Peptides against a protein of PDB entry 3ZOQ. Designs and how they scored, part 180

Target 1, 223 residues: chain A of PDB entry 3ZOQ
Amino acid sequence: QLLQDSWWNQLKEEFEKPYYQELREMLKREYAEQTIYPDSRDIFNALHYTSYDDVKVVILGQDPYHGPGQAQGLSFSVKPGVKQPPSLKNIFLELQQDIGCSIPNHGSLVSWAKQGVLLLNTVLTVRRGQANSHKGKGWERLTDRIIDVLSERERPVIFILWGRHAQMKKERIDTSKHFIIESTHPSPFSARNGFFGSRPFSRANAYLEKMGEAPIDWCIKDL

## One batch from the design tools (peptide; made by RFdiffusion4, then SolubleMPNN)

Design b2_p27_5_s2 (from b2_p27_5, 16 letters changed)
Fold by OpenDDE base, seed 4:
Structure b2_p27_5_s2 (fold): chain B 223 residues (1-223), chain A 27 residues (1-27)
Amino acid sequence: as target 1 above (223 residues)
Amino acid sequence: MEAEKEAEKEQEEIDKELEEIFKKEES
């Protein structure tokens, strides 16, 4: 079974559809002939770390980092030992300003994922050095379905939508049930236009508390 | 349409960030 039961029950029909079969075959060729990130075993790490029922927060990203050893199947996250990308650095800066967390000495967001933060990219694979190289190949249809089934869930979810790319998915989210936190992207190109000072972490926890759920421990321990 | 254009612009900015990272790693 590709996914844990909770996600499999929600997505199994997608995996049987022609688009996904074509995507799968494409990926088989790509991984055989090209350097593709993340490792094939890590493609669905976001879903592995955070079950369908355990999702509390969703943070949408674009596609994986395309440099060696960076991507670990989680949006914005990089493997330990990898230099923090500028956007991630800004995320940690906002985290520090928002709730006082120290800047971690690594860029792994696995601790968030384990607490129910679904770190989902809309495209789940990429060629080395070629951003968006797997755009339009079928991932978006699957990840749209992921958003849809979360939107359909009775238990509310908090969607953190940084930038317009992520915000385009808002139309798929039932805002009568779910909460949206929007700002500009943490990229250095946009962070000053609204991301800094947006306080997404404290706001997310405020929503969780309102829902009677345990807040996320956003602070990341050093390794 | 405007939202799409903004999204494309943001995408370009994100891509630039990633490309700069890549260039530094390869240099």
Scores: peptide ipSAE 0.209, ipTM 0.794, DockQ to the pose 0.038; fails the geometry check
Fold by OpenDDE base, seed 3:
Structure b2_p27_5_s2 (fold): chain B 223 residues (1-223), chain A 27 residues (1-27)
Amino acid sequence: as target 1 above (223 residues)
Amino acid sequence: MEAEKEAEKEQEEIDKELEEIFKKEES
C-alpha cells in the first residue's frame, strides 16, 4: 500500500537507499518462507492512519506482537478479538485513572491513530514466535528518519516515551520545539516504578491545548 | 471450544514472553 503524500515526500529518499532495498529483499524472502507479522499490507499502518502533517502525538514501541492475529501495524495495539497483553491492560488502567475512560473490551488503538497519534514501532516486522527477530535489519534506520523528519517539522509534536528503549530516541528530538513525556514502561515489571500516575494522556492534551490544537479523545468505545 | 481454549493459552504464553522482554529492557 502506498504511503500518503505527506509521508512519501518525507521518506522517498530513504526508499532509494541501499539499506532499504536490502531490507525490502530480506522481507520478501521472510514473508515467502515463513509467517511474518503483521500482514505485509499492514506494515506501514501507523503511517497510513496518521499522515506526516496530521501527527500530534507519537508513541514509540519496539517491535510488533509476534502471535497470530495480534499485530496490526500499530505500537501496543492489538486487533479486535485479541486478548489485551498485560502492558496494554496497564495502559488502559492508567487511562482510566488519568482521565476517567472506561476500559474497552478490545485492544485496538486505531481510534488514537485516526486522531493523529502515530503509533510507531522502531522495528516494523517480526517472525511468528520470535521477538526481535528483525532487529538490526534496517527498520531502525527508517524509523529513526521518521523521528528526524518529525523533529525537523515546525509544528510541534508530543513524544510519549515509555521505557528505556523509547527514551533512547530522545537525542533525536529537538526539545526546543517538541514536547516529551517520559515514564517507565507500562509493563507489569516497571509500571509501578513511574508509569502509573504519570498521566501521559491528560499531559499530552494539556500540551495540545497550549498549542491551540484539538485534544485527543483517548477514550475507546467498546465494539 | 477446545480450539478457542488453545488459542487463549497460546495468547497467554505470548503475553508472558512479551512481559519478560519488557522486564529485560527496563532493567
Scores: peptide ipSAE 0.026, ipTM 0.533, DockQ to the pose 0.704
Fold by OpenDDE base, seed 2:
Structure b2_p27_5_s2 (fold): chain B 223 residues (1-223), chain A 27 residues (1-27)
Amino acid sequence: as target 1 above (223 residues)
Amino acid sequence: MEAEKEAEKEQEEIDKELEEIFKKEES
């Protein structure tokens, strides 16, 4: 099966639907004919690192980085050795100001994922050098379903929604059970308009503690 | 050294493109 049992049980019906079959066939062609990111084996890394049951926090991104060696199947995250993109740098600046973490010498957020932070892009693939090239091809329907099944989960989830794109998903989240942290996007063009000072990391941990769960260790060690 | 500079320049271009996308969405 494509996914671990916890996610498979939640999403197996989606994979049988025509839209996903069409997406799959499209992706086969794309990966064969063009350079697509991330590597095909890394497409579902967010779900691999964080099981359905282990999700504590969700951070929504748009689509993968479209440069060589950048995307690793996790929103905002870049592979070790890759220069931190401006938005990611701002994320780390806010992390430092929020809870005192040092800025890491790499941009991998795998340590967050392993702790239950689902780093989910709404679109999970992209053509090299062509941002949003796989928008509207079917990923959004699957990732909407991911949000839906998390919203339907009894155990609460914290959704961190940076920027308008992510915030559009708020309508799918049962706010009677789940918590939402919203701000402007960490992009240099929007970070000063609300992202900086929003303290999403401490706020997320406060919710986790309130619900009796272990907080996330947001601090990332150097490699 | 030249390869590193080219890679850095490419990364800067990628970063600029990403920034523009985010700017448009936040506008």
Scores: peptide ipSAE 0.027, ipTM 0.537, DockQ to the pose 0.651
Fold by OpenDDE base, seed 1:
Structure b2_p27_5_s2 (fold): chain B 223 residues (1-223), chain A 27 residues (1-27)
Amino acid sequence: as target 1 above (223 residues)
Amino acid sequence: MEAEKEAEKEQEEIDKELEEIFKKEES
């Protein structure tokens, strides 16, 4: 899981810090003793697919899906062949209503990542069947740093913050430079309270166009 | 470019170490 040079330059200091070393040791034990998701090679997929310089949009998630074969190191994304989780289904429903995209027959958001959508979870690993099991173990500090270095970037970024957890990161974002799109979470428990109709995809593209950048092709092709 | 290459090598070493640890521990 080699990080791209642009991310390495931004994050190399973090990997030498005690908290990350402790996280590493924790993960070593966890992967040895438990079933941990995603695959260790996929932990940093968000950074692998989207370089620091290529980030256009950030979509924050909490932690990976905890079911077999689901997590692929990208927030909200599931591997092809995996049933779309309810939140992801709602994301696609909003995508359809927002910009007319068809609902894909899979849940992989890799195509977004490759276009500069950083699909970042705040916690990058999870125990099988135990949501948030790796909360507070060090990932949040690293991912906070990721947000920080993006916030410090001169080239503007669009942050899509669904729900309270993601919105708590707003304090780390320089809103004088960067754009924030906020709504309730796409979860079935909250989507009807603001997520539906929030039109994050068209709004993101509107900002990109305003900045003179190419918009994201949010529509996902069937596999 | 040289600094980037050095950084890449360092990252590669770290990543390989992590991968080896995780692979070994998962077995």
Scores: peptide ipSAE 0.008, ipTM 0.359, DockQ to the pose 0.018

Design b2_p27_5_s3 (from b2_p27_5, 11 letters changed)
Fold by OpenDDE base, seed 4:
Structure b2_p27_5_s3 (fold): chain B 223 residues (1-223), chain A 27 residues (1-27)
Amino acid sequence: as target 1 above (223 residues)
Amino acid sequence: SELKEQEEEEREEIDKEREEIYKKEES
């Protein structure tokens, strides 16, 4: 896929490296032989919706939803018409408690992405019904580089790191320049241990306002 | 349809599995 110029300038060297070529060849086989999510055209949706220069906030996920019709290339986001997964439901519950947004009748976070929220999974593809099936195949190296180039950016970024997996990336973030919002994961298993009440949305907007940037409209309209 | 029902059942199991993965990583 062709990336926006701003991302291409940051990542072009990665695409020339052997690891990425091997990943590409693996993906060709996988998409040919298996049902892979998201659709191949949606793999880089996070980068398509949010340019390198337009990134205001980053929300890290693990790998795509591995059920039919769910993944759309954005962390935590599901295609319209798909029932909201438990963690996403809790995200919306916190959103409501934090800043008063209504719970939307769908789970698409595209409106966030369009405003500068990079909804990045660390692994960008998965086999149907097989979580983490593409873990350790090269995506992590690319997405680490995405985090790195954002960390190197002069204009500050806000990283929202829910749970241990995301928080492990903190070591790659220059906290002298960038802002970190950490809590437990929105999963029902952990949300009551810190995610609920963490108010990541209002806190993110507070940082944006401090930087003189427009806040994110986190509220999602019904479709 | 039967297909839609099967897909919904699959998604329900997928959602459970995903949460179990999160649980393991947070433990």
Scores: peptide ipSAE 0.546, ipTM 0.908, DockQ to the pose 0.743
Fold by OpenDDE base, seed 2:
Structure b2_p27_5_s3 (fold): chain B 223 residues (1-223), chain A 27 residues (1-27)
Amino acid sequence: as target 1 above (223 residues)
Amino acid sequence: SELKEQEEEEREEIDKEREEIYKKEES
Protein backbone atom coordinates (compact mmCIF):
# COMPACT_ATOMS: atom_id res chain seq x y z
CA GLN B 1 0.00 0.00 0.00
CA LEU B 2 0.97 3.58 -0.57
CA LEU B 3 1.74 5.53 2.57
CA GLN B 4 1.74 9.23 3.20
CA ASP B 5 5.07 10.86 2.50
CA SER B 6 5.70 11.47 6.19
CA TRP B 7 5.39 7.78 7.03
CA TRP B 8 7.17 6.70 3.87
CA ASN B 9 10.18 8.77 4.83
CA GLN B 10 10.27 7.10 8.24
CA LEU B 11 9.58 3.54 7.12
CA LYS B 12 10.99 3.21 3.60
CA GLU B 13 14.07 1.42 4.89
CA GLU B 14 11.88 -1.21 6.53
CA PHE B 15 10.02 -1.92 3.33
CA GLU B 16 13.31 -2.72 1.63
CA LYS B 17 14.30 -5.29 4.25
CA PRO B 18 13.94 -9.02 3.64
CA TYR B 19 11.58 -9.55 6.58
CA TYR B 20 9.05 -7.16 5.11
CA GLN B 21 9.31 -8.67 1.67
CA GLU B 22 8.68 -12.06 3.20
CA LEU B 23 5.74 -10.65 5.13
CA ARG B 24 4.34 -9.18 1.95
CA GLU B 25 4.61 -12.48 0.12
CA MET B 26 3.00 -14.27 3.05
CA LEU B 27 0.13 -11.80 3.03
CA LYS B 28 -0.41 -12.28 -0.69
CA ARG B 29 -0.83 -16.00 -0.09
CA GLU B 30 -3.00 -15.51 2.96
CA TYR B 31 -5.40 -13.11 1.28
CA ALA B 32 -5.63 -15.46 -1.67
CA GLU B 33 -6.19 -18.63 0.34
CA GLN B 34 -7.93 -17.44 3.51
CA THR B 35 -10.36 -14.82 4.70
CA ILE B 36 -8.08 -12.18 6.18
CA TYR B 37 -9.01 -9.08 8.14
CA PRO B 38 -9.04 -6.24 7.71
CA ASP B 39 -9.63 -5.73 4.01
CA SER B 40 -6.26 -5.44 2.31
CA ARG B 41 -6.93 -1.80 1.50
CA ASP B 42 -7.47 -1.09 5.20
CA ILE B 43 -4.30 -2.67 6.62
CA PHE B 44 -2.53 0.66 7.02
CA ASN B 45 -5.58 2.75 7.92
CA ALA B 46 -3.92 3.89 11.14
CA LEU B 47 -1.08 5.41 9.11
CA HIS B 48 -3.48 6.73 6.48
CA TYR B 49 -5.62 8.62 8.96
CA THR B 50 -2.73 9.87 11.08
CA SER B 51 0.48 11.09 9.46
CA TYR B 52 3.81 10.75 11.20
CA ASP B 53 3.92 14.44 11.99
CA ASP B 54 0.30 14.58 13.09
CA VAL B 55 0.57 11.84 15.71
CA LYS B 56 -0.37 13.23 19.10
CA VAL B 57 -1.42 10.06 20.90
CA VAL B 58 -0.71 6.38 20.31
CA ILE B 59 -3.06 3.66 21.49
CA LEU B 60 -1.58 0.20 21.04
CA GLY B 61 -3.62 -2.89 20.33
CA GLN B 62 -2.61 -6.48 19.73
CA ASP B 63 -4.12 -7.66 16.45
CA PRO B 64 -7.28 -6.94 14.45
CA TYR B 65 -10.71 -8.20 15.34
CA HIS B 66 -11.07 -11.59 13.69
CA GLY B 67 -14.83 -11.71 13.21
CA PRO B 68 -16.70 -10.88 10.01
CA GLY B 69 -17.11 -7.20 9.28
CA GLN B 70 -15.40 -5.98 12.46
CA ALA B 71 -11.86 -4.79 11.78
CA GLN B 72 -11.19 -1.55 9.95
CA GLY B 73 -7.43 -1.24 10.40
CA LEU B 74 -7.57 0.70 13.67
CA SER B 75 -6.88 -0.72 17.12
CA PHE B 76 -10.05 -1.36 19.17
CA SER B 77 -12.22 0.18 16.44
CA VAL B 78 -15.05 -1.61 14.66
CA LYS B 79 -16.87 -0.69 11.49
CA PRO B 80 -20.17 1.14 11.86
CA GLY B 81 -23.12 -1.19 12.27
CA VAL B 82 -21.06 -3.71 14.22
CA LYS B 83 -21.86 -4.40 17.86
CA GLN B 84 -19.27 -2.92 20.18
CA PRO B 85 -16.94 -5.61 21.51
CA PRO B 86 -16.68 -5.91 25.31
CA SER B 87 -13.34 -4.10 25.62
CA LEU B 88 -14.56 -1.27 23.44
CA LYS B 89 -17.69 -0.94 25.54
CA ASN B 90 -15.48 -0.52 28.57
CA ILE B 91 -13.36 2.06 26.76
CA PHE B 92 -16.53 4.08 26.20
CA LEU B 93 -17.62 3.59 29.80
CA GLU B 94 -14.29 4.98 30.97
CA LEU B 95 -14.61 7.79 28.44
CA GLN B 96 -17.99 8.67 29.88
CA GLN B 97 -16.75 8.61 33.46
CA ASP B 98 -13.52 10.42 32.61
CA ILE B 99 -14.74 13.36 30.56
CA GLY B 100 -18.52 12.97 30.34
CA CYS B 101 -18.87 11.78 26.76
CA SER B 102 -22.01 9.95 25.76
CA ILE B 103 -21.63 6.35 24.71
CA PRO B 104 -21.87 6.31 20.92
CA ASN B 105 -24.25 4.04 19.04
CA HIS B 106 -21.33 2.60 17.03
CA GLY B 107 -17.74 1.53 17.57
CA SER B 108 -15.79 3.49 14.97
CA LEU B 109 -12.81 5.40 16.33
CA VAL B 110 -12.03 7.08 13.00
CA SER B 111 -12.74 10.48 14.55
CA TRP B 112 -9.87 9.89 16.99
CA ALA B 113 -7.54 8.83 14.19
CA LYS B 114 -8.33 11.96 12.20
CA GLN B 115 -7.33 14.08 15.18
CA GLY B 116 -3.91 12.51 15.61
CA VAL B 117 -4.63 9.39 17.64
CA LEU B 118 -2.59 6.61 16.07
CA LEU B 119 -4.67 3.48 16.67
CA LEU B 120 -1.89 0.99 16.06
CA ASN B 121 -2.07 -2.76 16.40
CA THR B 122 1.18 -4.65 16.91
CA VAL B 123 0.02 -7.11 14.27
CA LEU B 124 -1.95 -5.64 11.40
CA THR B 125 -3.71 -8.69 9.93
CA VAL B 126 -5.52 -11.80 11.14
CA ARG B 127 -7.31 -14.83 9.75
CA ARG B 128 -11.05 -15.07 10.25
CA GLY B 129 -11.76 -16.88 13.48
CA GLN B 130 -8.07 -17.32 14.30
CA ALA B 131 -6.77 -14.71 16.70
CA ASN B 132 -3.00 -14.12 16.57
CA SER B 133 -2.76 -16.21 13.40
CA HIS B 134 -0.34 -13.68 11.89
CA LYS B 135 1.71 -13.23 15.05
CA GLY B 136 5.45 -13.57 14.49
CA LYS B 137 5.24 -13.08 10.73
CA GLY B 138 6.99 -9.72 10.55
CA TRP B 139 4.37 -7.16 11.55
CA GLU B 140 5.86 -6.80 15.02
CA ARG B 141 9.18 -5.69 13.55
CA LEU B 142 7.52 -3.03 11.43
CA THR B 143 5.27 -1.79 14.23
CA ASP B 144 8.24 -1.75 16.60
CA ARG B 145 9.94 0.49 14.07
CA ILE B 146 6.86 2.72 14.03
CA ILE B 147 7.17 3.07 17.79
CA ASP B 148 10.90 3.68 17.45
CA VAL B 149 10.61 6.48 14.90
CA LEU B 150 7.92 8.12 17.00
CA SER B 151 10.14 7.79 20.05
CA GLU B 152 12.95 9.43 18.11
CA ARG B 153 10.71 12.31 17.06
CA GLU B 154 11.52 15.59 18.74
CA ARG B 155 7.89 16.60 19.12
CA PRO B 156 6.49 14.67 22.10
CA VAL B 157 3.98 11.85 21.79
CA ILE B 158 1.59 10.41 24.36
CA PHE B 159 1.54 6.61 24.50
CA ILE B 160 -1.49 4.96 26.04
CA LEU B 161 -0.52 1.43 27.02
CA TRP B 162 -3.38 -0.77 28.17
CA GLY B 163 -2.35 -4.16 29.47
CA ARG B 164 0.89 -6.11 29.54
CA HIS B 165 1.21 -6.64 25.79
CA ALA B 166 1.22 -2.92 25.08
CA GLN B 167 3.33 -2.15 28.13
CA MET B 168 6.08 -4.41 26.82
CA LYS B 169 6.75 -1.65 24.28
CA LYS B 170 7.60 0.83 27.03
CA GLU B 171 11.30 0.01 26.75
CA ARG B 172 11.26 1.42 23.21
CA ILE B 173 9.89 4.79 24.30
CA ASP B 174 12.15 7.66 25.33
CA THR B 175 10.39 8.81 28.48
CA SER B 176 12.60 11.89 28.64
CA LYS B 177 10.62 13.27 25.69
CA HIS B 178 7.39 11.30 25.59
CA PHE B 179 4.58 10.61 28.00
CA ILE B 180 3.18 7.23 28.93
CA ILE B 181 -0.26 6.49 30.33
CA GLU B 182 -0.48 2.94 31.65
CA SER B 183 -3.27 0.87 33.11
CA THR B 184 -4.73 -2.59 33.00
CA HIS B 185 -6.49 -3.64 29.82
CA PRO B 186 -10.08 -2.49 29.17
CA SER B 187 -11.14 -6.14 28.94
CA PRO B 188 -13.94 -7.14 31.34
CA PHE B 189 -11.42 -9.47 32.97
CA SER B 190 -9.02 -6.67 33.88
CA ALA B 191 -10.82 -3.34 33.62
CA ARG B 192 -11.85 -3.27 37.28
CA ASN B 193 -8.23 -3.81 38.30
CA GLY B 194 -7.04 -0.42 37.11
CA PHE B 195 -8.46 0.57 33.73
CA PHE B 196 -11.66 2.01 35.15
CA GLY B 197 -10.76 5.24 36.85
CA SER B 198 -7.42 5.53 35.03
CA ARG B 199 -8.80 8.53 33.10
CA PRO B 200 -6.53 8.15 30.07
CA PHE B 201 -8.47 10.64 27.97
CA SER B 202 -8.31 13.61 30.30
CA ARG B 203 -4.71 12.77 31.17
CA ALA B 204 -3.76 12.68 27.50
CA ASN B 205 -5.42 16.02 26.92
CA ALA B 206 -3.64 17.47 29.94
CA TYR B 207 -0.31 16.51 28.39
CA LEU B 208 -1.33 17.95 25.03
CA GLU B 209 -2.27 21.22 26.65
CA LYS B 210 1.05 21.28 28.48
CA MET B 211 2.77 20.86 25.12
CA GLY B 212 0.78 23.74 23.68
CA GLU B 213 -1.21 21.47 21.40
CA ALA B 214 -4.92 21.24 20.83
CA PRO B 215 -6.58 18.54 22.91
CA ILE B 216 -8.34 15.58 21.37
CA ASP B 217 -12.10 15.70 21.12
CA TRP B 218 -12.61 12.20 22.41
CA CYS B 219 -16.39 12.38 22.29
CA ILE B 220 -17.80 10.39 19.39
CA LYS B 221 -20.96 11.44 17.61
CA ASP B 222 -23.71 8.99 16.84
CA LEU B 223 -24.12 7.91 13.25
CA SER A 1 -31.18 -12.97 6.91
CA GLU A 2 -29.89 -16.32 8.04
CA LEU A 3 -26.40 -15.36 6.92
CA LYS A 4 -26.44 -12.18 8.96
CA GLU A 5 -27.66 -14.08 11.96
CA GLN A 6 -24.89 -16.62 11.58
CA GLU A 7 -22.29 -13.90 11.28
CA GLU A 8 -23.64 -12.20 14.38
CA GLU A 9 -23.43 -15.45 16.30
CA GLU A 10 -19.88 -15.90 15.05
CA ARG A 11 -18.97 -12.38 16.15
CA GLU A 12 -20.40 -13.00 19.60
CA GLU A 13 -18.32 -16.12 20.04
CA ILE A 14 -15.27 -14.38 18.63
CA ASP A 15 -15.75 -11.48 21.02
CA LYS A 16 -15.75 -13.94 23.90
CA GLU A 17 -12.63 -15.58 22.56
CA ARG A 18 -10.90 -12.23 22.23
CA GLU A 19 -11.59 -11.38 25.83
CA GLU A 20 -10.26 -14.75 26.94
CA ILE A 21 -7.09 -14.03 24.99
CA TYR A 22 -6.74 -10.69 26.72
CA LYS A 23 -7.25 -12.40 30.05
CA LYS A 24 -4.49 -14.88 29.30
CA GLU A 25 -2.13 -12.13 28.21
CA GLU A 26 -2.66 -10.27 31.46
CA SER A 27 -2.10 -13.35 33.64
Scores: peptide ipSAE 0.542, ipTM 0.908, DockQ to the pose 0.783
Fold by OpenDDE base, seed 1:
Structure b2_p27_5_s3 (fold): chain B 223 residues (1-223), chain A 27 residues (1-27)
Amino acid sequence: as target 1 above (223 residues)
Amino acid sequence: SELKEQEEEEREEIDKEREEIYKKEES
């Protein structure tokens, strides 16, 4: 898929590597033979909405929602009209408690992406009904490179790392230059153990202000 | 309509499954 020039310049070498070619061939077969999410045109939506240079905040997810009509190529985000998954509901609850935003009547985080919030899953595709089905197929190498090139960027980035899976990527981040916001996962099973009250949104904006950048408008309007 | 209902049921099951996965990862 065609990427913006800023991302292409950072990732073009990866796309020419054997691992990615093998991944692409695998994906071609999967999309032809199985129901794969998100839609093939939406795989790189995180990079489409947020250029390399425009990244202010990164929120890492695991892999796409694996139910019909849910995934739209952005971590934690669901297409309009889709019921908010439990973790996303908790994200909005924390958003409300943190900075007073109303809970939206949908689950699309596109407005965040357009403001420089890179909503990146570590694995960018999934087979319907089979979570982690595309784990270990090459996506992690590419998304690791995405983290690496952001870590190497001169202008600081804020990484929001919810849960252990995301926090494992901390080793790839130059914490002398970039900011990390960590807490437990927003899942109902872990949210009360640290996610609630962690105030990641106001903290992120505080860092942005310190850097002299415009804060994120985290509040999402109803559709 | 029937398809939409089936998809909604599937999404509900999948949402539960995802949370269970998250639980396992955080454990």
Scores: peptide ipSAE 0.546, ipTM 0.909, DockQ to the pose 0.771
Fold by OpenDDE base, seed 5:
Structure b2_p27_5_s3 (fold): chain B 223 residues (1-223), chain A 27 residues (1-27)
Amino acid sequence: as target 1 above (223 residues)
Amino acid sequence: SELKEQEEEEREEIDKEREEIYKKEES
């Protein structure tokens, strides 16, 4: 897929590496033979909506939703018209308690992405009905590089790391330069153990203000 | 439609499965 110039400049070397070529060939077969999410044109939506230079906040997810019509190429986000998954519902509950936003009638986080919130999954594709089916196929190496080049950026980034999977990426982040917001995962199984009350949205905006940047409008309008 | 209902049922099960995965990852 065609990437924005800012991302291309950061990632072009990865695309020439054997692992990525093998990943690409694998994906060609997968999309031809299986139902794969998201749509192939949406795989890099996180990078499409948020350029390298425009990244203010990063929210890491695991891999795309693996049900029909759900995945949008953005972590935690679902296409309009799709029922909000439980973890996303809890994200909106925390958003409401943190900064007073109303619960939206949809689950699209595109408005965040457009403001500089990189909604990145560590794995960018999945087979229908088979969670983690594309784990260990090369995506993690690319997305690790995405984290690395952001960590190397002089302008600070805020990383919101919910749960252990995301927090495993801390070792790749220069915490002398960048900000980390950590809590338990928004999943109903863990949200009450630290996610609720963690106030990641107001805290992120506080860091942005400290850096002299415009805060994120986290409130999502109904469609 | 029947298809839409089937997809909704599938999504419900998928959502449950996803949450179980998250639970497992946090354990």
Scores: peptide ipSAE 0.538, ipTM 0.905, DockQ to the pose 0.755

Design b2_p27_5_s4 (from b2_p27_5, 16 letters changed)
Fold by OpenDDE base, seed 3:
Structure b2_p27_5_s4 (fold): chain B 223 residues (1-223), chain A 27 residues (1-27)
Amino acid sequence: as target 1 above (223 residues)
Amino acid sequence: MEAEKAEEEERKKIDEELLKLAEKEES
């Protein structure tokens, strides 16, 4: 039985680089002096739930939710019991219209992550109440490397790129091997300009089926 | 068995990096 490639093997060289050591020292101070989200043990939850070889789909976010109890280390996802943010509500509305899934009574996307959906933010931490507070501190270099090693992988990946920020990563993706699904962002300010009706879930599954892969069960059960 | 062991070893290595942050008090 072939062993799967690990994220550690793909990323270990990054952890030794000066930029990551500086980021780490910054984060140690931030977590000690400020309220930072997600919990420090949840920062790499996207990598914990979805191994390098198990990645089928990537959904890029910007940075974590900055409210109490919201962020769980997965893009767009919120912990059970947390009110669904507006963008997440729109994601579920599109999911319902695309493939007929019911709107779940919670906002946890862990079931997607466990099926090979890498729910990656480009910035993995944020200060409480301060959106983008950890932008440009080194996370983008690490998460760019995550995109790069996935792009270099022989087995194809589907990248779902909602909005301009995520779409800026398209230049790092080998489109001769990998598939890209692009639309406007699910935010209430942009969703009606192309996100609604984009059918990213059925399109992703159509690519998976073409590759001979098992489709994602995108429907989320109530808790 | 071998796949489970490899996944556990990977998780351990990533967690070792995180443990140093988790030891800090969060406000």
Scores: peptide ipSAE 0.032, ipTM 0.643, DockQ to the pose 0.021
Fold by OpenDDE base, seed 4:
Structure b2_p27_5_s4 (fold): chain B 223 residues (1-223), chain A 27 residues (1-27)
Amino acid sequence: as target 1 above (223 residues)
Amino acid sequence: MEAEKAEEEERKKIDEELLKLAEKEES
């Protein structure tokens, strides 16, 4: 048995539930019959890079990018060599204005994940070219449980909730214990309505410092 | 070293559920 709290200890009961078995059988068919993103080995990359105990910050996304080579199992993140999507470009613009980071030449957020930023989508798979194609198939129940077990953790977490979809999860978060940073979504359609100037990166670090924790190095180096 | 081992064991358990999906992708 692992001495530290792990995602397996927190989630093992979910994998035995009927809803997850049905989801798994659906995914087996989808991956066999269609092009699904991310690669099946990358579905849980957010949990692989950031252990349950190491979570400092959570950034919620909706579902993976649905273009070739984009999704890497982390919300908003794209594999190196992939053109930065519009929302990610706006995230880097806000990062530059907030704390002075340069805009990186790639879109990988793995460096954040390794520092305790859980980059979680609420739906973890998608069909090629078909946004939200795996919505309502069981992922939301598992990812709700991930939010729940983090909310139950004694050590505080910072939740960054961009846009309405992420903000709907606020009801599952104990706001007496955990910190919430809310704004409009970084999408070009909403970023000018509150995302720009929201300074989520400096605000997150201010909470971490108040808790006596090391801040996140949000600046991303070029590859 | 202990933390790295714990992370590896956790990854293995999570991946056991995904291995069956990956096997189909490789088929």
Scores: peptide ipSAE 0.022, ipTM 0.590, DockQ to the pose 0.021
Fold by OpenDDE base, seed 2:
Structure b2_p27_5_s4 (fold): chain B 223 residues (1-223), chain A 27 residues (1-27)
Amino acid sequence: as target 1 above (223 residues)
Amino acid sequence: MEAEKAEEEERKKIDEELLKLAEKEES
C-alpha cells in the first residue's frame, strides 16, 4: 500500500476544515464531561483495521452502541465478552442461513474488518444511554467524505446498505463502478421484512469473485 | 516493506488525532 492510497491522503483535508475542528472541540468537552462511547482511542478503529486500498466491502451503521463496554469503533460489532445485541444476533442468523457459518460465542467483527470489510458508522461517537446524541455534530460530513472517496476509487467496492438510513447514502455511490446490496435492517423490528433471506454475504462474495478478488471469510471463530 | 511503512505512517497520523483528543480528556 502506498501513502497516496492511505486514509490520511484521502481525508487530511477534512481534518483541517472548520466543521471537523468544531466537532473535535465538542468531543473534547463531551469526553471530559460525559461518558462517551467508544473509548476515544477506538473512534477510528474502522479505518485502523481496513485501509483505503484494502476496502472490499462497506457495511454502514448509524451510531455506536451506547451501553457500557459494547462499542469498539466498528459498526454492529461488540467487544468480546459482551452479549450480542439483537441486530447482531440476526446478522449471525442470516450468516448461518446464507453460507452455513456457525453462530460465534462473541460479537466481535474484527475478523471481517481485517479482511477488507469497512464497518463504518455514519456517526462515530455516542453518549452513554443516549442513542443519536452526537447526530448532526459533524461526523456525518466526515463519513460522507469516506463514502465519496471510496466511490471515486477506481477499484470497485461493495456497499451493504441495511435499512433506510444506510440506503440514503446510495446517492453518493457511483453505481457504474460499485455494487450495492440492499435490504431491510437486521433489527428485530425489520429483519423479517426482507433482511432474512437477503443473503448479503454470499452475494458480496459473488461480486468479489466476478471482480477477480478473494472472497471474504465471513465465518467467525469462537474465542 | 514499503507497504508496511505506509501503513505505519497512516496509523501514526490517525493515532495523532486520537492522542490529541485523549490528552485533552485527561487534562
Scores: peptide ipSAE 0.034, ipTM 0.637, DockQ to the pose 0.020
Fold by OpenDDE base, seed 1:
Structure b2_p27_5_s4 (fold): chain B 223 residues (1-223), chain A 27 residues (1-27)
Amino acid sequence: as target 1 above (223 residues)
Amino acid sequence: MEAEKAEEEERKKIDEELLKLAEKEES
């Protein structure tokens, strides 16, 4: 597929805005003074792996994992060799129950990203050991714009919105054009209240097929 | 090939923005 609309074309104006310049200066200080995750080169991995035109599905997360070696710039995803976090384990349990995929021996969701699953956190950086430490610093404005430009896209997108935080973004999505899959969060605290049995993977593929799109191969191979 | 090149050019533009950030050595 030819890149007709790039993320750069969609977002370049944001990078010139004062809020992003302030965010950038903050991040410069943070990366200099603190241990910040993910690696600075991995911050935009969701956009690197999934072009604007290739987005089929969006899965929203909150902020990156804040432990050593975990975050790789993709929502819910962890680098190979990293123990699967509880929420990710529950995602794989639902994947198994939904469409019969085996639980992978790693937590990398890069294979989804490469197929058009935008694994977007609303906040793209975090301090080590300090969840939500970069909340309200400007990332949400950029990631809101990412949602907006996808909502404006003519080709429909499927948004998977787990939990209240992600569901708050529904107001930015043209639900007359785009598909929404909502449930409780995969967190152990909420998964039994509606995430399990929500079958987001088969439902997403059903929408893709209805649109004449290739379904996502959600099954993750062992490494 | 052309699509891959365009994606790489886009990645470069985003990476150029990231290069303005202070990077810590991988530990």
Scores: peptide ipSAE 0.022, ipTM 0.542, DockQ to the pose 0.022

